Peptides against a protein of PDB entry 3ESW. Designs and how they scored, part 117

Target 1, 322 residues: chain A of PDB entry 3ESW
Amino acid sequence: NNIDFDSIAKMLLIKYKDFILSKFKKAAPVENIRFQNLVHTNQFAQGVLGQSQHLCTVYDNPSWHSIVLETLDLDLIYKNVDKEFAKDGHAEGENIYTDYLVKELLRYFKQDFFKWCNKPDCNHCGQNTSENMTPLGSQGPNGEESKFNCGTVEIYKCNRCGNITRFPRYNDPIKLLETRKGRCGEWCNLFTLILKSFGLDVRYVWNREDHVWCEYFSNFLNRWVHVDSCEQSFDQPYIYSINWNKKMSYCIAFGKDGVVDVSKRYILQNELPRDQIKEEDLKFLCQFITKRLRYSLNDDEIYQLACRDEQEQIELIRGKTQ

## One batch from the design tools (peptide; made by RFdiffusion4, then SolubleMPNN)

Design b2_p18_7_s2 (from b2_p18_7, 11 letters changed)
Fold by OpenDDE base, seed 4:
Structure b2_p18_7_s2 (fold): chain B 322 residues (1-322), chain A 18 residues (1-18)
Amino acid sequence: as target 1 above (322 residues)
Amino acid sequence: SEAEMLVNFILELKKLLS
């Protein structure tokens, strides 16, 4: 009897699709109770939930995308993308073009657009005066700074002129288009918005050990790609563990379609104790939030995203980017 | 895990049917 493998495979795929879709049905009462108990009893879980409520949705703002695209030198960006794309002999319309775009956006952002700010320049003495700045501490925002989602203002005194310079830590990415300076938080915040403004699928990655970066979903590579605007880095997830010898415990990715523990991608050595939450509870939490984020999606969208999730989980287990 | 093996198998089947 010729086993019709195609028929069996089709039947299996149908049953598998049904099974996947069944996992994304509305949460059972028991799951809701578990979730509520977890976020009320575990501070780390509460933090992940709080971040998800902001980071998963804030960048999906069409008005912000328009402002970004109006602010960037798009002519320069696309000129450079086209130039580099043409050098490598690719045909127009290939999915790889988007990877060139992201690489140019990394270059443009770091080299032409945004500045790193260890210490601000003195508002009175002008440019290249940061070396003369002494930190006095931090304070709350004033009335003007509070308009731009500012949680903290760093205060510096100039050793040369004695004047005070304020460095507000703005969380409003539109304000960052004006200020064009910051640390990893401001860099990642604005760069995440920039990538989103080009219609890209992007996640914000939070590391518990005081760093943040992005992931971009490359249609060419068919995977999530590490992107760090501070480092002008594309597809170098090893830079933290290997190059920096950074000790890390948790890396959590926040996107419009889900929350994912991506620690295995970035924590290659010097792993710190993962003692903030039980592994099972973290897995449950991320899945539960992801499920909620997908409640409005149709069955085909849910299935496609679930297939992507499965591919990512395999990648994370194998430790090899295909 | 058995679940991981099953997922891998299904993904391979999907590639064969694409």
Scores: peptide ipSAE 0.022, ipTM 0.571, DockQ to the pose 0.082
Fold by OpenDDE base, seed 5:
Structure b2_p18_7_s2 (fold): chain B 322 residues (1-322), chain A 18 residues (1-18)
Amino acid sequence: as target 1 above (322 residues)
Amino acid sequence: SEAEMLVNFILELKKLLS
């Protein structure tokens, strides 16, 4: 009997799909108990959960996407993307267009749109006066600042005129479209929303050692790609560990479809102790949150995302040898 | 690992059947 390899392959795929789908069923009581105990007893786990409740869903706001697209110079952006795509992209297929788009958005955001704010300019003395600003500390928001999800306001005194300038650390990305300035937090927050507004799959990456960046899923490269708006960096996950010689312990990616420990992508050397949580508990936590985020998805969506997850895990295990 | 090999095998099968 000629072995019908195609039939065998189809049967294996069906069984595999069923197996994958079974993992995304409602959590068992024991898993819920483990999750609750972990979040209540481990501060790091509680922090990851808290971040997931915000970062995984906040950027999926259609009204915000519209405001972003109305605010950006789309004509300039697409003109530049089309120009670069016309040079090199045609030979590589349509899916590479999104890579060119992200690269242009990185350029546009850093060069044309947003500014780094180490210290604010003096509100009284005007532009290019940040050098005269002395930090006095931080305080809570006033009534106006509180309207824009502001938790902290940095206070500066001008050495020239003596006036106080407030630098509110806004978490409302729509307010950041107006202010056009910030540090890594504001940059990553608004840039994540910008990428989402173009319909891209994006994750917010939190590093425990006070940095944040993005990942987007490239359909061309068929993987998650490092994106840092502050650095205008595309697919350079090594910049922190190698170029900056940064010591790091945890990098956690937050997206609408999951929470993933991506530390292996970015921590290439100078690894700090991973002592905040047991590795098994962190893995469980990320999987549990991911499972919850996918509860409303259909079987095909769950299956496709699970296949993507497995591909990423293989990539993270194999390291840069691809 | 055996698990990785199995995943790779399934992924290759998916490519062949797509």
Scores: peptide ipSAE 0.024, ipTM 0.585, DockQ to the pose 0.081
Fold by OpenDDE base, seed 2:
Structure b2_p18_7_s2 (fold): chain B 322 residues (1-322), chain A 18 residues (1-18)
Amino acid sequence: as target 1 above (322 residues)
Amino acid sequence: SEAEMLVNFILELKKLLS
């Protein structure tokens, strides 16, 4: 009897799909209780949940995407992308064009659009006066600053004129399109929105040790790609651990479709103790939030995302970018 | 792991059958 391998393969895939889909069904009462207990008893878990409630959804705003696209010099961006694609991209197919786009957006954002602000310039003395600024501390936002989701305002005194300059830490990315300055938080916040505005699959990566960056899902590379707007970095996950010799404990990626512990991608050496939560509880937490984010998706979407998740987990275990 | 091998096999089969 000729074994119909194709029929067996199809049957296996169907059964496997059903098995995977069964994992993404509504949480059992016991899982809900476990989740509630975890977020109420573990501060790190509560923090991850709080971040997920914001970061997983805030950038999926069509109105914001329109404002971004109207604000950027799209003619310049696409001219540069087309130029780079014309050199080498045709041999690799159309999917590589998006990688060129992300690379140009990194260039454009850092070189042409946004500025690093370690200290603000003096509002009275004008440009290039940050060297004269002494920090006085931080305070709450005023009535105007509060309109733009400002959590804190850094206060500086000018050593030259004695005037006070406020540096509000805006969390509204639309306000950041106007101010065009900040630190890693503002850079990553606005750049995440920019990437999303081009219809890309993007995650916001939070590092516990006070850094943040993006990941972009490259259809060409068929994986999540490290993207740091501050560094103009594409596919260099090693820069923190190796180049900066940074010590890190947790890197958590937040996207519309899930929350993922990506620590293994970025923590290559100098690992700090992972003592904030049990590993099994963190895994459960990320999976639970991910399930919730996928509740409205159809079976095919859930299955495709689950396949992508498994590929990423294999990548993270193997330590080799395919 | 055996689980990883199985996942890879299924993903490869999916690519072949798509």
Scores: peptide ipSAE 0.022, ipTM 0.606, DockQ to the pose 0.081
Fold by OpenDDE base, seed 3:
Structure b2_p18_7_s2 (fold): chain B 322 residues (1-322), chain A 18 residues (1-18)
Amino acid sequence: as target 1 above (322 residues)
Amino acid sequence: SEAEMLVNFILELKKLLS
């Protein structure tokens, strides 16, 4: 009896699809109760939920994407991407083009477009005067600054002219297209929007130890790829733990389709205590939020995303053994 | 884990059926 392996495989895939889809159905009352109790009793869980409500959806704004694409030098960007792709990329297939695009966007953003702002230049003395600036502290936004989702304003005094310069910490990424300066928060915020504006699958990664970066889903590599705009870094998840010798406890990725604990990708050594939440509760929380984010998706979309999630989880488990 | 083996098996089956 010739075992029809193809028929068996198809049957298994159907059953597996049904099983996966069953997990993404409406949450049971017990799961809702568990979720509500967790976010009301655990501050870390509440923080993750709060971040998900913003970060998972804020960048999916077509009007913002248009503004970004109108602001960037697309001719320069695509010229450089095409140049690099024409050398070797065509041999690797069309999917590698997006990797070249992200690499060029990293270059362009850091070298040509955005600036690191440890201290602002003096508004009176002009460019390259940040060395003369003394921090006086922080205050709330004024009426104009508050229009651009500004939580805090850093205040600096010029040692040369004595004038005060304000450095508002804007969270509006469209305002950052104008100001073109900031620290890791502003860099990651605007760069996440930039990547999204090219139609890419992007996640915002929050690290509890005061850093933020992106992940891009590479169709060529068929995985999530580390992307740090501040460092002009592509696929170097080790830079924090190894190169910086940074101690870290949690890295959480926020995307339109899910919330994922990606700590295993980035915390390779110097792991800090993970004492903010039980591991099972964090896993449940991320899965529950992810499930909610997918409620409007069709069965095929849910299944494809679940398959991608499983691949990522396997990668994250195996990565500790290399 | 048994779960990992099952997932890998399914992933391999998907690759074969794709």
Scores: peptide ipSAE 0.028, ipTM 0.632, DockQ to the pose 0.082; fails the geometry check

Design b2_p18_7_s3 (from b2_p18_7, 8 letters changed)
Fold by OpenDDE base, seed 1:
Structure b2_p18_7_s3 (fold): chain B 322 residues (1-322), chain A 18 residues (1-18)
Amino acid sequence: as target 1 above (322 residues)
Amino acid sequence: SEALMEVKKILELLELLS
């Protein structure tokens, strides 16, 4: 009997689609209980949930996207992208243009737009005076600083003039478009919004060991790509473990469509103990939050995202960027 | 066929995730 392999393949795909869709149905009562117990009893799980409630949705603001696009030098950006694309991009197709865009945004942001602030300049003495600044500690925001989602203000005294300079740690990315300075938190916060403003699929990656960066989904490469605005880095997930010799335990990616443990992408050596949560519980937590984020999506959207998730899992298991 | 390629990917995934 001639086995109709095409018919069998189609039947298997239908069954697989149904199986995938079944996983994204409303959580069973037992799963809700497990989730509530986990979040109630495990501090790391509480932290992941709390971050997801903010980071997964905060950047999906059309008003913010408009403000960003009005603030950036789009003429310069696109001029540079077009210039780089004209060299070799035509051979690779239109999808590569977005990779050039992200690379230019990394350049523009670091070189032309934003500044690293280890210590602020003295408000009285002016530019290039940070060397004269002594930290006095941190305090809560004043009435003006509180308007811009500021939880902490670092206080510095100038050794030259004796005046106090405040460095508010703003979490409002629109305020960061004005101040144009910060550390890894401010850099990643604003840069995530910038990438989102261009209509890109972006995730915010939190590392437990005091660093943060982005991932961008490249249609050209058909995968999530490491993006670090602080380092002007594109597709270099190894920089932390190998170049910095950084010890790390957890890297969690937060996006509008899901929360994913991406530790395997970045922790290539010098792994710290993963003792904050059971691996099974972390997997469950990320899946549960992801499922909730997708509740409003249709079956085709759910299936497409699930297929992308599966491809990422293959990548993470193999330890090879495709 | 496209369908066979997708089935192969699914099977590979299931093997890796098992």
Scores: peptide ipSAE 0.021, ipTM 0.566, DockQ to the pose 0.852
Fold by OpenDDE base, seed 2:
Structure b2_p18_7_s3 (fold): chain B 322 residues (1-322), chain A 18 residues (1-18)
Amino acid sequence: as target 1 above (322 residues)
Amino acid sequence: SEALMEVKKILELLELLS
């Protein structure tokens, strides 16, 4: 009896697909109750939910993408990408071009476009006067600053002229295209939007220990790639734990298609206690939010994303960083 | 077949997650 292995394989794929799709159906009433109880009783869970409501969707704005593309020097960017691709990219196929693009965007953003602002320059004394600035504290936004999703304003006094300079911490990434300065929050916020504006699959990674970065899904590497705009870093997830010797407890990635605990990618040593939530509850929370984000997707999209999720989980377990 | 290769990959993935 010639076992039709192809027929068996097709049947297994169908059954497996159906099984996977069954996991992404609307949450059962019991799961909804568990979710509601978790977010009402656990502050960390509430924080993750709150972040997901913003970070998973805010960057999927076509009008913002247009503004970004109109603001960037695309001619310079693509000239540089083409130049790097022409050296060795042809041997690796077209998918590597996007990796070159992300690397150039990292370069362009850090070197040509955006500025680190530990302290602002004095508005009266002009450029390179940040050394003369003394922090006075923080206050709420004024009426103008509040238009740009500003939660806090850092206040500085110039030791030279005595004038006050305001450093509003804008969360509006379109305003950041104008101001072109900030700290890790502003850098990551705008850079996430920039990457999204090129049609890339991007996640915003929140670290509980006051850092943020991006992940980009490389079609060439077929995985999520660490991207830090502040560091001009591509595929260096180890920089925090190893190079900085940073202690960390949680890294959560927020994307349009899911929320994922990516702590295992970045926390390689110096792990802090994970005491904010039970591991099972965090896993449940991320899965529950991810299901909600996928409710409008078709069966094929859900299946493809589920396969990607499984591949990522395997990567995170195996610890195969290059 | 491509289908068989995909099934094998899925099975390997499932074995790793289990």
Scores: peptide ipSAE 0.021, ipTM 0.528, DockQ to the pose 0.634
Fold by OpenDDE base, seed 4:
Structure b2_p18_7_s3 (fold): chain B 322 residues (1-322), chain A 18 residues (1-18)
Amino acid sequence: as target 1 above (322 residues)
Amino acid sequence: SEALMEVKKILELLELLS
């Protein structure tokens, strides 16, 4: 019996594709009811939904990408990328070039472009005066600050000159191209946009315990790669749990194509209680939002993303942080 | 995920047997 293995393989692939595509069909009425009930009754679920409505789409703005590319020193960036790429003897056109680009963007952003701001410098006394600044509290934005999606303004008094310095916490990443300073929120926000502006596949990772970072999909490594602009870190998901000894409960990744619980990648020790939502409900929520984000995609795009999702889930289960 | 890997393995096996 000449088993036509090719015919069987093709048939299996077709059936598998159909099965995968069936999972991404429009949500049944019962799933919509479950979703509505979950987001109305669970505050954590409502928070994840709210973040998804912003973070999954805000960075897919071509006008912003143009502004970013016009603002960055692209000549310096590509010169450095080419230099480091050439040192390692790679041929032109290898997918690994993008990993070198992301590493240089991390360097450039931290060393040349953006500044960490624990406390602002005194507007009157000038540079390196942050040590003289006393926090007075926080207030709402003024009329100018409100134009740049500012939710909070931190107020500081200079101990030397007595003047007040405002540190607006801008959420507009285009404003951050001007201010070039902030904490983890501003760093991650602008850096996510920067990576997106180079046409990269990027997710914003929210940690419940007051940190945020990125993931980049490396075509060379064929996986999501940890990227932290604050730390100039590439592929070091362990830095929070191991190096910082940080306690964490949830890490949620937000991208244009989905919302994923990536806690298993980053929470390696010191796990806090995951008591904000039932695990089944969180899984349902992320899947439901992901389905909605993919409703406009064609069958081939859905299938490719589903294959990527499955590979990621295997990685997260196996704990293979290479 | 297991099904995809299994299908991929099956396909790889089928390609090796072809």
Scores: peptide ipSAE 0.019, ipTM 0.509, DockQ to the pose 0.073
Fold by OpenDDE base, seed 3:
Structure b2_p18_7_s3 (fold): chain B 322 residues (1-322), chain A 18 residues (1-18)
Amino acid sequence: as target 1 above (322 residues)
Amino acid sequence: SEALMEVKKILELLELLS
């Protein structure tokens, strides 16, 4: 009797779907108590929750997407994407076009649009005067700077003219479309919004050791892909641990559909102690927040996302992109 | 089949978590 493996597989998927859907139901009272206790007793958990409340939803703003698309040179971007796609993309299918788009956006953002700012130029002396700038420290925002979600302003004095230049650390990504300068925080913030504005599925990755980057879900590769706008890097998760020899403890990805510990993707060597939270509590926290983010989704959407989550977990456990 | 592949992935995950 030829075992109908396809029939068995379909039956297993139905049962599995029901099992998954059962996990995404409203949290039991015991889970709510565990969650509340965890975020009130563990500072790291509270930090993850606080970040999720902002990062999981802030970029899903259609008004901001419109402003971004109106600000970028879309003609140049699509011209370059079309050019690269025409060379090799047709052989790989239509889904690869998005990978070419993300690669061009990385190029465009770093080369044509945004600037790295170690020190600001002197507001009085003009361009290319950052070498003359001495840091005086940081202060709170003034009344104008506070309008653009500014928590800190770095203060610099020009050694040439003696004038003070302010470098506000804006968290409003729309303001960053105007200022077009910053460090890893500003780069990642605006670039996350840019990718979202093209309708891409994007996560913001927070590293505890003072770096941030993106992931985008490639339909071509059928996985989450590392994207660092500062480095113009696509699918190079090893750059921090291997190339920079960076020591890291936690990498947490924040997206509209979930919060995921992605540390295993990026921490390949030089792992720092993971002593901020118990591993089981971190896993519970991420799952609980993810469950809440999906409460409004239908059963089919929940199931599709759960299948994607499982594929990612397999990848993260094996340490190999299949 | 796509269905069989997904079932295999689920089984592999369960084996790794176990």
Scores: peptide ipSAE 0.018, ipTM 0.554, DockQ to the pose 0.813; fails the geometry check

